# Designs tried in a protein design run: peptides against a protein of PDB entry 8YR4. Part 95

Target 1, 309 residues: chain A of PDB entry 8YR4
Amino acid sequence: PRGSPALQLVVLICLGLMGLERALNVLVPIFYRNIVNLLTEKAPWNSLAWTVTSYVFLKFLQGGGTGSTGFVSNLRTFLWIRVQQFTSRRVELLIFSHLHELSLRWHLGRRTGEVLRIADRGTSSVTGLLSYLVFNVIPTLADIIIGIIYFSMFFNAWFGLIVFLCMSLYLTLTIVVTEWRTKFRRAMNTQENATRARAVDSLLNFETVKYYNAESYEVERYREAIIKYQGLEWKSSASLVLLNQTQNLVIGLGLLAGSLLCAYFVTEQKLQVGDYVLFGTYIIQLYMPLNWFGTYYRMIQTNFIDMEN

## One batch from the design tools (peptide; made by RFdiffusion4, then SolubleMPNN)

Design b2_p16_7_s4 (from b2_p16_7, 13 letters changed)
Fold by OpenDDE base, seed 3:
Structure b2_p16_7_s4 (fold): chain B 309 residues (1-309), chain A 16 residues (1-16)
Amino acid sequence: as target 1 above (309 residues)
Amino acid sequence: SAKEFQEELKKQEEEL
């Protein structure tokens, strides 16, 4: 935002808070490990109580592992409202100015309500895309990279390789299956719109339908359209289940391989029992935002297509 | 909750 130094400062604070969230995602598992190690060693209550209190405080700042419910994330979202509103208003005014520069012939060919709906969709698409990229996609990718680096440096390089292979395979399969699924969702939405249009046309012409006693015929045509829609809906829903199951299988294999390797190193006294708990906790924390990555990717892709129209 | 997040995503998918 080139025009307001106050908004630039808010953006910098939000970026700083995003960095703090990334640090919390590493620190929370570390403190949880330390609690497990202190419990295993039967450490004095004073050291344990301090570590537990520190963990609970860090967990309050982080939230439920999704980031969205944490105090830091809520503060970031709150501060970002003003930046989003400024960006939205700027895009809306640019679209509105561009609409006024368009030829009279373009305006006469379109209904005023359709023009406004195109402007609103364009504004929502651009602002939504930017929000999803900055607050969901980029942080998730950063957490994966930080995780790979952390496990490679503080564990054996084999842990970093397992996380790298697991996350790379997960992301690749998520993209490929989401692109495949998007075809079924588009076909479903097209058939839904056609079914709705047919119902609206039948209801608008209800006097003519009554005059010809064609109610049974219109109901049967609507039933056939619903059956076609449900066949496409089933394909869309089944493709979602297949995506989720594929994702779960990849994470399960990564968790299995890493947990077995961690257990082996604990038996060799190279790692502590707390390090096993850390690995499992950290992988689950990485999985939580990734579960939604396919939805975010599709939303971004839809918004790009809606912006090109 | 994951459900509230799904509803909020669905609401954002309906507003887009």
Scores: peptide ipSAE 0.014, ipTM 0.510, DockQ to the pose 0.431
Fold by OpenDDE base, seed 2:
Structure b2_p16_7_s4 (fold): chain B 309 residues (1-309), chain A 16 residues (1-16)
Amino acid sequence: as target 1 above (309 residues)
Amino acid sequence: SAKEFQEELKKQEEEL
C-alpha cells in the first residue's frame, strides 16, 4: 500500500508471521520426534516434561487439523483485515472511476443495480484472488519446498525424492482432474440457469398457463429439466469424489513408500524410532493444506473468469 | 418486478 506507512508496517509484520508459521511447521514434527525418542530411551522426567511443554506451546502457536487455526494464523488474519479493507476500497474506487469514464450508450443499456453488481463482483474477485494466492497457495508451495530440503539434508536423498515425486504427482493430478471437472461444473451451472429461467418464465406467464389449463404440461417440462440438471450434478459430485480419492491414493502411496523405507533404515540403526514418527507426522501436515488446493485452484480460475467479464 | 425477483434470488444464491 503506497499511501500509509502504518499499513506497510502491518504488511511486514504479516510477512514475518508467515515466516514464523513456516518455522513452526518444521519445529512441531521435530519436537514430537524428540518426545518419542526420549520416551524410548526412558529419559529423566525433567527433560521429558520440558520437551512436552515446549511441544504443546509450539502446537498452540501453529494450530493444526481440520477447523483449528493456530494463534499465529489468527493474529495474522486479524492484522490483515486493515490491509484487505484498504485494498478493497482502492479496487472499488478504481472500478467506480472507470464506470464514470464509460460511454453514455453503455450506461443507457444497463440498470444501476446491474452496474453496482458488476463492481461488487469485480472487487470480490480481485481481493479473493489476492488472498488465496498470498495466504494459501504461496505458503503451501513454500512448505513443500522446505519439506523437500529438510528430508534431503537430515534424512537421505531418497526421502527428499519420495516427497518431491509424491507432491509433484499430487499437484499435477489435482490440476488435470480439476480442469476436467470444470467442464462438468460449467455444464451443470448452465443447465441450472436454464432450468431456473424456464421456471421463472412459467411463473411470470401464470395467467396464460391457467387460461390453457397447461399446469400439468409445465410441471412435466420442469421435471424433465430437473432430471437433466441432476444428471449433470451427479457427474460434478462423482468427479469431486474421484478427485479426492485420487489425491488420497497418491498421498497413501507416498506415505507407504516413505514409511517402509524409514522402517528399513530404523532396522539398520541408521534412523531412530522417533524419525519414523516424524516422517508420518510431517507428510500428514503437508497434506492438510493440499487437500484444499483443488478448491483454491478452482476459486482462482473462477476469479480470473469474473475479472475478464 | 420479475427481473428484480430474479436478481434477488441470484443475490441470495451468491450470499450462500
Scores: peptide ipSAE 0.000, ipTM 0.331, DockQ to the pose 0.045
Fold by OpenDDE base, seed 1:
Structure b2_p16_7_s4 (fold): chain B 309 residues (1-309), chain A 16 residues (1-16)
Amino acid sequence: as target 1 above (309 residues)
Amino acid sequence: SAKEFQEELKKQEEEL
């Protein structure tokens, strides 16, 4: 944010907290591994108790697998409110100034309520897009990269390769299937708006419809519009199920391959039992944000379209 | 819609 050094400091603090979240995502599985190893080795109580206490503290800072319930995430979200408000207000003022520069002919052709709705959509689209990019998409990509590096350095290079291939395939399929699905969603939304418009027009002209006894005709025409909408809705919903199932299969295959390889290395005494638990925990941690990636990608696309209008 | 969806995402994140 240009012009407020206080808000710039808040942005830097939020970026620092995002870095801390990335560190926690690596440290939490490591400490959990260490607990399992200490339990297996029947280590002294003092070492175990210290490691457990440290793990619980780190887990409190991290929160759940979604990252939204953690203390660090909540603190970041709280601090970001002022930055979001500044950005929102700036976008609103830019839209408002642009609306005042528009020709009288444009204003006479539109209802004030429609103009306000366009302004609200524009503001919401920009602020939403920025928030999703900064707090969801970028961190998730960073966690994947950190994961690949971690597994490549501290495990056998084969683990890093499995994670890389799994995540690359997952992201690629998510994008491709989401782009394909966006066509069905657009068609659905267009038909929904057309169905609503027809219902409103019929109800506004109710006196004319009643005068001509056309009530049955209007009801039938509305029914046909609903059936057409439901056919598009089904395609949209079925395409979502297909996306989710494809994602689940890719992650399942990656988890299977990596878990079998880890189990094999444990049997060869090259890895400890805790390392098996670490791998499983880390893959599940990566999966939780990625499950939302298809939703974020759609939102990004929608927000871009709403910004171009 | 995007704000409602963000609030609904936040609600789903609070329910998870």
Scores: peptide ipSAE 0.014, ipTM 0.460, DockQ to the pose 0.102
Fold by OpenDDE base, seed 4:
Structure b2_p16_7_s4 (fold): chain B 309 residues (1-309), chain A 16 residues (1-16)
Amino acid sequence: as target 1 above (309 residues)
Amino acid sequence: SAKEFQEELKKQEEEL
């Protein structure tokens, strides 16, 4: 943001908080490993209590699990509100200025309400795309890279390879299946809009429908439109289940291969029991944001298409 | 118009 040093400082703080989230994603599994090792060694209560307290504090900062955002992520989101508002307003003013530069012939060919809706969609699409890219996609890719480096350096090159292959396959399948799914979703949304339009047109023409005693005919046409919609909805929902199951299978196979390899190295006394737990917890931590990656990718695609219109 | 009513309904669904 040029022109406000305060907003530039907020952006730098948000980037610093994003770096802290990446550090927490590595530290939380390490502290959990240390707890398991201390429990295995029957360490003194004071050492264990400090390690557990530190772990819980780090876990509070990180967050984790379905639906719990960490303190650092919430603080970042809170600070970003002002930056987003500045960016939104700037995009809105640029779109509005561009609309005023367009020819009178372009404005006469479109209703003012349609022009405003295009402007609002364009603004929302740009601001949404940037937010999802910066706060969800880039951090998730960074966590994968950090994970590959960490496992390659501290465990064995084979663990880094398993994580690399698993995550690469996961991302590739997520993209391919999401693109395939997007066709069904577009067809569903188009049929939903057509079904709604038919219902609105029938209700607005109520007097004409009543004059011709055509109520039964309009109800049957609406029923046929609903059945056609439900057939597309089923394909959309079934394609989502297929995506989720494909993702779960890839992560499950990666977790199986890595867990078996960890167990083998623990039996050879090359790794500790806590390192087995670290691998499992870290893979689960990578899985949580990746589960949403298909949603983020779809939102990115939708926002790009809405910017082209 | 029927289109304006449909657009208003669509806006309300995008706000939910």
Scores: peptide ipSAE 0.000, ipTM 0.335, DockQ to the pose 0.046

Design b2_p16_8_s1 (from b2_p16_8, 14 letters changed)
Fold by OpenDDE base, seed 1:
Structure b2_p16_8_s1 (fold): chain B 309 residues (1-309), chain A 16 residues (1-16)
Amino acid sequence: as target 1 above (309 residues)
Amino acid sequence: DLEKIKKILELTLKIT
């Protein structure tokens, strides 16, 4: 925001809060580890109570695994409203200025309501894309990288490798299956529009349909269009279930491999009982935003297509 | 795709 030093400061504060969220994602599992270790060692109540209170406070700041419920995330979202409004208004004004630069021939061929709907879609697509990239995609990738580094430095290179392989496989399968699903979704949307168009045409030609007593014929044609739509809808929905199950299987295998390795290192006294709990907690924290990654990727692709048009 | 994202991010960062 070049014209508003106050909004630039708000952006810097929001970036600082995003950095704090990444730090909390590491600290919360560490404090949970420390609680388990203190319980295992039968440590004094005062030390345990302080560590539990600190953990609960950090967990309040972090929030739930979706990142949307934490105090820091809510404060960031609140501060970002003004930046979002500024960006939206700037994009709307740029689109509106560009529409005034277009030829009279372009304007005469289009309805004003269609032009405004295209402008609103363009604005929503740009602002939505930015929000998804900055607040969901980039943070999730950063948390994965931080996780790989953390496990490689503080556990063993084998833990970093398990997380790397699990997350790389998860992301790759998520992209590939999402691209495959996009074909079924496009076919479904095209058939939905064709089914709606047929219903509209039949109702607009109501007098002609009545004149020829063709009501039963139009109903049967509409039924066939619905059956064809439902066949594509089923493929779209079934492909979503397949994506979710594939994602769950990859995370389950990564959790199994890492948990068995961690348990083995605890039995060899190379790691503490708290380290086992840290690993499980951290992998679950990485999984929560990743479950939505396929949805974000799809929304990003849709917003790109809507912005190129 | 990534280059388009980068150009749009750069454009949006210039507008913001």
Scores: peptide ipSAE 0.016, ipTM 0.526, DockQ to the pose 0.025; fails the geometry check
Fold by OpenDDE base, seed 4:
Parts: sequence; structure tokens; C-alpha cells
Structure b2_p16_8_s1 (fold): chain B 309 residues (1-309), chain A 16 residues (1-16)
Amino acid sequence: as target 1 above (309 residues)
Amino acid sequence: DLEKIKKILELTLKIT
């Protein structure tokens, strides 16, 4: 943010915390591996207890599953509130200034409430887009790259290749299926708005409906609109299940291939038992944020469309 | 899309 050195420092701290989250995503599986190896080797209690305590502390910093519930992520989100408020206010003021530069003819053709609602959507779209790109998309891509490098260097090039192929296929299918789903969601939202508009119109004209005893007719028209909406809602929801199932299948196949290869290398004494556990833990850890990637991609697309309007 | 993202990122980096 230009003009506030304090907010610039907060942005730098947030970027540093994002780097720390990436380091934690590598360290947590490594410490878990080390616990398994120490247990296998029947290591002394003091070494085991220290490694377990360190693992639990790192896991507290990282958080569980989605990575969004960790201490570092929460601290980053907390610090970012001030930056987000500054950015939102700047975008709102730019939109508001631009609205005042528009011709009187443009304003006379639109209700003030619609103009404000467009401004609010525009601001939310820009701030949301930035937040999803910086805090979800870029970090997830970075974790994938770090994972590929890590497995290629410390295991074997074949593990890096499996992760690369699995993640590339996952991302490609996520994009393609999400774009396909977006058509059903747009149709659903359009029909939802049309169904709501019919209900509002019927209720605003309540006296006219009563005068003509047309209540049964308006109820039936509303029922038809609901059935049409539910048909589109079903397509939208079923397409989401199909996306999730396709994603689960790709990760499952990648996990199967990599786990079989890891088990084989453990039987050949090229890897330790802890390395098998590390592989499984790391793949599941990569999967958790990726499950939301389709949602983030959709939100990015929606925010672009809402910003063009 | 990528150019629009880049332009928004550049605009946001100029505003932030």
C-alpha cells in the first residue's frame, strides 16, 4: 500500500508468514517420518519425546487439514485485515470517483440502489480475487512445486514424476470440470433470480391477485418455477459431486501408484518405513487445499465476470 | 485471463 509504511511492513510480515507455512508443510511430514523411524529403531525415550513434542508444536503452527486453521495462518489472516480494509477503501473510492465522472444520462437510466450494488460487487470481486490468488492459489501451486522437488531429490525421480503427473492431471481436470460446471451454476442462479422475481411480483400485486381470485394460479406458476430451479440445482450439485469424485479418483490413483512404489523401495531397503508414512502424509496434505482449488478457480472466474459488469 | 490477472495484480500492487 503506497503511503503507509506500517501497512507495507504488515504485507512483508504476511509474505514471511506465507514462506513459513511452506516450510512447515515440508517439516511436519519429515518430523512424522522421524518419529516412525525412532519408534522402529527403539530409540531412547528422551529423543522420541523431544521429536514428538517438536512435531506437535510444528503441527500446531501449521494447523490441521486445510492449513487454514494453523496458528501461522490465523496470525497472517489477522494481520491482513488492516491491509484488506485499506485496499477495499481504495477500490471503493476509485469506483465512487469513477461513478461521479459518468454522464448524467448513465445515471438517469439506472436506479441509485443498482449502481451502489454494482459498486459493492465490484469492490468485493477485486478484494476477493486478490485474497484467493495470494493466499490460496499461489501457495497451493508453491506447495506442489516444493513437493515435486522434495520427492525428486530425497526419494527418487520416479516419485517426483508420479506427483507431477497426478497434480498436473488433477489441476487440468479441476479447471475443465469447473468451467463445465460454471454453465450449470449460471443457469441455476438465473432461474433462482427469476423464481424470486415472480414471488416478489405476485406479493407486490397481492390486491390484484385477490381481486381476480388468482391465488391458485400464482401458486402453480411459482411451483413450476421452483421445479425448473430444482432441475438446474440438481445439475449443479451433481456436477459438483462428479468434480469431487474425479478429484478423489486422481488422488487415489496417485496415492496408490506412489504407495506401491514406496513399499517396493522399502522392501529393497532403499527407503525406511518412515519414508512410506511421509509419502502418504505429504500427498494427503497436498490434497486438502487442492480439494478447494476448484472452488477458488470458480470464485476467481466469478469475480472476473462481476468486475466486467 | 492471465493478462487480466496480471493487470489486476499490478493495479492492486500499485494501490497497496
Scores: peptide ipSAE 0.017, ipTM 0.526, DockQ to the pose 0.025; fails the geometry check
Fold by OpenDDE base, seed 5:
Structure b2_p16_8_s1 (fold): chain B 309 residues (1-309), chain A 16 residues (1-16)
Amino acid sequence: as target 1 above (309 residues)
Amino acid sequence: DLEKIKKILELTLKIT
């Protein structure tokens, strides 16, 4: 933010808190591993109690593994409110100033409600795109990279390779299937607008419809439009279920391969029981934000289209 | 797409 050193400091603090969230995402599984190992070894109560207390404290800071409900995430979100308000206001004022620079002919050809809707879409698209990129997409990619590095260094290169292949395949399939499903969503939205337009036209011509006793005919035409919409909605929704199931299959296969390999190394006494638990918990933790990645990618694409208009 | 993201990121970094 140009002109406010206070807001620049808040942005730096928010970036620092994002780094702390990444560190917590690694530390929480490690402390959980240590608890399992201490329990297996029948370690002294004092060591166990300290490790459990530390784990619970770290888990409070992290939250439910989604990165959205932890104390650090809540503090970041709270501090970011002022930055978001500043950015939104600045974009709104830029759009509004630009609208006043446009020709009178452009304004006479458009309704004020359409102009306001363009301004609101423009502002929401810019601010939304930034928020999704900075707080969801970039952190998720960072957590994947950190995970690959961690498993490659502290386990075996095979675990890092499994995570790399699983996450690369997951991201690729998410993009490809999301692009493929976009055609069904566009067709659905076009039919929704056409169905709404028919309802509005029928209601605006209510006197004429009533004069000709054509209410049953207009209701049947509206029913046909709804059935056609629902056929496209089903394709859109079914394509989303297919995406989610494909994603679940990829994660399931990665979890299976890594869990079998981990179990094998535990039987060979190369890894501890806690390492098996760490692997499973860490993969599930990486999966939680990735489940929303298809939604974020879709929102990013929509915001780009709305910004070009 | 990546260039547009970069331009928007640069614009937003200039605004922020």
Scores: peptide ipSAE 0.016, ipTM 0.519, DockQ to the pose 0.025; fails the geometry check
Fold by OpenDDE base, seed 2:
Structure b2_p16_8_s1 (fold): chain B 309 residues (1-309), chain A 16 residues (1-16)
Amino acid sequence: as target 1 above (309 residues)
Amino acid sequence: DLEKIKKILELTLKIT
């Protein structure tokens, strides 16, 4: 934010909190591993109680991933409200100034309420896109890279390779299947708008429909339009289930391969029982944000289209 | 697409 040193400081604090969230994403599984190892070794109660208390405190700071907010994420979100309001206001004022620079012919060809709705969509699109990129997409990619590095350095290169292949395949399939789904969603939205337009036209021409006793005919036309819409809605919804199932299969295969390899190294006494639990916990933790990646990708595409208009 | 996103991010970062 240019012109407000206070908001620049808030942005720096928010970036620092994002770095802390990345550190918590590594530390929480490590402390959970340590609890399992201490329990296996029948360690003294004082050491166990301290490690459990530290784990619970770190888990309170972290939260439970996408859909559960930890203390650090809540504090970041709270501080970001002022930055978002400043950015929104700046974009709204720029759009409003630009609208006043446009020709009288452009204003006469459009209803003022339509122009204002386009401006509101443009503002929401820009601010939404920034928030999704900075707080969801970039952190998720960073967590994947950190996870690959961690498993490659502290376990074995094979674990880093499994995580790399699993996450690369997951991201690629998520993009490809999401792009494939976009055609069904567009067709559904087009048919929804056409079905709504028919209902509006029938209701606006109510007097004509009554004059010809055509109510049964208009109801049957509307029924046919609904059936056609539901056929496209089913394809859109079924394609979402297919995306989720494909994502679940990729994570399941990665978890299977890594869990078998981890179990093997535990039997060879190269890894501890806690390392098996760490691997499973960390992979599930990496998966939780990724499940929403297809939603973020669609929102980014939608916001991009809405900003070009 | 990525270049447009980058330009918009840079513009938004310049405005913010």
Scores: peptide ipSAE 0.017, ipTM 0.528, DockQ to the pose 0.025; fails the geometry check

Design b2_p16_8_s2 (from b2_p16_8, 15 letters changed)
Fold by OpenDDE base, seed 3:
Structure b2_p16_8_s2 (fold): chain B 309 residues (1-309), chain A 16 residues (1-16)
Amino acid sequence: as target 1 above (309 residues)
Amino acid sequence: DKEILEKILKITKEIV
């Protein structure tokens, strides 16, 4: 924000906190590994208690993933409220100024309430897009890259390759299946709007429907529209289950391959027992935000389409 | 509304 050095500092602090969240995503599994190793070695209680206390503190800072916000994520979200409000207000004022620059012919052809609804949708779509990119998409991609680098440097290069192949396949299938699914969702939404329009038209013409005793005919026509909607809803919901199952299979295969390889290297005394636990916990941590990636990708596409309209 | 998107992308690049 060129006009406010205070907001620029808040953005820099938020970026620093995002970097800290990435570091915590690596450190939490490492400290959990160290606890498992200390327990296996029957280490002194004082060393174990310190490592457990440090792990719990780091876990408090990290949180439980996408559904459970950690202290750092909450602090970032709190600081970002002012930046979001400034951005939203600036976009809203730009849209409003642009609406006043449009021709009288454009305004006479549209209802004022429709114009305001388009402006509100445009502002919401932009602010939503920015929030999803900055807080969900970019951090998730960064965690994957950091994970590949970490496993390639501190484990064998084969672990980095397994994570790379698993995450690349997961992202590719998520995009392809989400694009395929978007067709069914668009058809469902179009039929929902048509079904609602029929109900509204029937209710607006209530006097005419009563005059002709056509209530049973209008109810049957509405039933047919609902059945047609439910057929499209089923296809949309079934396609979501297929996406989730495909994602689960890819992660399951990656977890299987990596866990077997880790177990083998532990038996060969090349890795410690704690390294097996670290691998499993880290892969699950990478999976948690990725499970929502298809939803974010779809929201981003919807927001882009809503801004082009 | 490519102009609004370009203005927003330009403003976003100026905000970052």
Scores: peptide ipSAE 0.018, ipTM 0.569, DockQ to the pose 0.020
Fold by OpenDDE base, seed 5:
Structure b2_p16_8_s2 (fold): chain B 309 residues (1-309), chain A 16 residues (1-16)
Amino acid sequence: as target 1 above (309 residues)
Amino acid sequence: DKEILEKILKITKEIV
């Protein structure tokens, strides 16, 4: 942010906190592994109690595996409020200034409420897009890369390959199926607008409808429009369930392959029991933000379409 | 709309 060194410092602190979240995502599974190993080895209570206390403290900093409920994430979100407000206000003022530079002919052809709605959509779309990219998409991709590197260095290279293939297939299918779903969503939104327009036209002509006792006819036409909308809504919702199920299958296959390989190496005494638990915990932690990735990608696409209009 | 977007993207790159 040009002109406010205080907000620049806040952005740097937020980036530092994002780096700390990435470190916690690696450390928490490692400490959990160590607890399982210490329990298996029947280690002294003092070593176990210290490791458990350290794990619980790290888990408090990280939160419930989503990163979004941890102390570090909450502190980041709190500090970011002022940056978001500054960015939003600057975008809003820019759009408003640009609207005043537009020709009188452009303003005469549009209702003031439509112009304001365009400004609000533009501001929300830009600010939302940036927030989703910086706080959800980039961190998730970073966690995947860190995960691949970690498993390739501290486990066998086969684990890094399984994670790479699983996450690459997951991301590719998420993009392809989300693009396919966009057709159903566009058709649904068009039918929703048409159904709403019919309801508004019927209510604006209420006196005429009442004069002809045509209320039952207008209600039946509205019912037909709702049924047509619900048929498109069902296709949109069913396509979302199909996406989620496809994603779940990809993660399930990756978890199966990696868990079997872990179990095999534990039986060969090449890995410890804690390493099996670490792998499962880490894959689940990578999956949690990825489950929302399809929603973020859809929001990104919507925001781009709303900015092109 | 594209010109507004390009201006907003330019300003956003300067704000970040």
Scores: peptide ipSAE 0.018, ipTM 0.572, DockQ to the pose 0.018
Fold by OpenDDE base, seed 4:
Structure b2_p16_8_s2 (fold): chain B 309 residues (1-309), chain A 16 residues (1-16)
Amino acid sequence: as target 1 above (309 residues)
Amino acid sequence: DKEILEKILKITKEIV
């Protein structure tokens, strides 16, 4: 944010907290591994209790992923409120200034309420897009890269390859299926708006409908519009289930391949039992943000489309 | 709308 050194410092602190969150995403599985190894070795209670306490503290800082926000993520979100407000206000003022620079002919062809609604959608779309890119998409990609590097260095190149192939396939399928399903969602939204418009027009013309005793006809037309909407809603919802199932299958196959390989290396005494638990924990931890990646990608696409309209 | 978007994107790049 140009012009406020205080907000620039807050952005730097937020970036530092994002880096800390990436470090926690590696450390939490490592400490969990260490607990399993200490339990297997029948280590002294004091060492075990310290490691468990440290793990729980790190887990409190990290959180449970997208379903439960950690302390670091909450602190980042709290600090970001002022940066978001500054950005939103600046975008709104720039849109408003630009609207005043537009020709009278442009304004005469549009209702003021539609122009304001476009401006509000534009501001919300841009601020939303940036927040999703910076706080969800980029961190998730960073966690994948860190995971590939970690498994390649500390386990074997084969584990890094499995994670790479699994995550690359997951991301590719997520994008392709999300683009495919976006067509059904657009058609659904268009039909929803058309169905609402018919209901509004019928109610605004209530006197005319009553005069012609056309209530049954308007109800039947509304029913047909609802059935058409529900047919598109079903396609949209079924396409979401297909996305989720495809994602689950890819992660399941990656988890299977990596878990079998890890179990094999544990039987050969090249890895410890804790390393098997680390692998499973880390893959599940990568999956939790990735499950929302299709939603983020869709929001990104929707925001771009809503800005083109 | 496209000009507004390009201007918003340009401004966003200057704000970030």
Scores: peptide ipSAE 0.018, ipTM 0.581, DockQ to the pose 0.017
Fold by OpenDDE base, seed 2:
Structure b2_p16_8_s2 (fold): chain B 309 residues (1-309), chain A 16 residues (1-16)
Amino acid sequence: as target 1 above (309 residues)
Amino acid sequence: DKEILEKILKITKEIV
C-alpha cells in the first residue's frame, strides 16, 4: 500500500506470520513423529511430557487446517482487516472517480443503481481475488514445494517423487475436471435466470393471466422450466461429487504407495515407526488445503468473468 | 467495462 508506512509494516508482519505458518506445517508432524518414537522406545516421562506439551503448543499455533484456524492464522486475519479496508476504499474511490469521468451518454443509457451495483461487484471481485491468491493459493503451493523438498532430503528421493507425482496429478485433474464442470454450472445458471425471468413475467402479467384463466397453464410452464433446471442442477452436483471422488482416489493412491514404501523401509530398519506416522499425517495435512483448491479455482474464474462483464 | 477493468488491474498492481 503506497502512502501509509504503518500499513506497509502490517503487510510485512502478515508476510512474516505466513512464513511462520509454513514452518509450523513442517514442525508439527516432526514433533508428532518424535512423540511416537519416544513412546516406542519407552523413554523417560520428563522427555515425553516436554515433547507432548511442545506439540500441543505448536498445534494451537497452527490450527487444524481449512476447517479450524490456528492462533497465527487468526492473528494474520485480524491484522489484514486494516489492509483489506484500505485496499477496498481505494478501489471504490477510483471506480467512483472514473464513473464521474464517463460521458453523459453512458450515464443516460444505464440506471444509477445498476452502475453502483457493477462498481460494488468489481470492488468485491478484485479484493476477494487478491486475498484468495495471497492467503490460500500461494501458501498451498509453497507447502507442496516444501513437502517435496523435505521428503526428498530427509527420507528418500522415492518419497519426494511420490509426493510430486501425487500432487501434480491432483492439481492437473482438479483443473481439468473443474473446467469441465464449469460448462454444467454456466448452463445451470443460464437456465435458473430464464426460469426466474418466466416467473417474474407471469407475475407482472397477473391481470392478463387472470383474465384468460391461464393460471394452470402458467403453473405447468413453470413446472417444465423447474424440471429442466433440476436436470442441469443434478449434472452440476453429480460433477462435484465426481471431482471430490477423483481427488480422494488420487490422494488415497499416493497415501497407499507412500505408506507401503515407508512400512517396507521400517521393516528394513532404515526408518523408524514414527517416520511412518509422520508421512501419513503430513500427506493428510497437505491434502486439507488442496481439497478447497477446486473451490478457489472456481472463485478465481467467477471473479475474472464478473470483472470482464 | 473493459476500461474500468484495465484501470482496476493497474490500480491493483500499484496497491500491492
Scores: peptide ipSAE 0.018, ipTM 0.561, DockQ to the pose 0.017

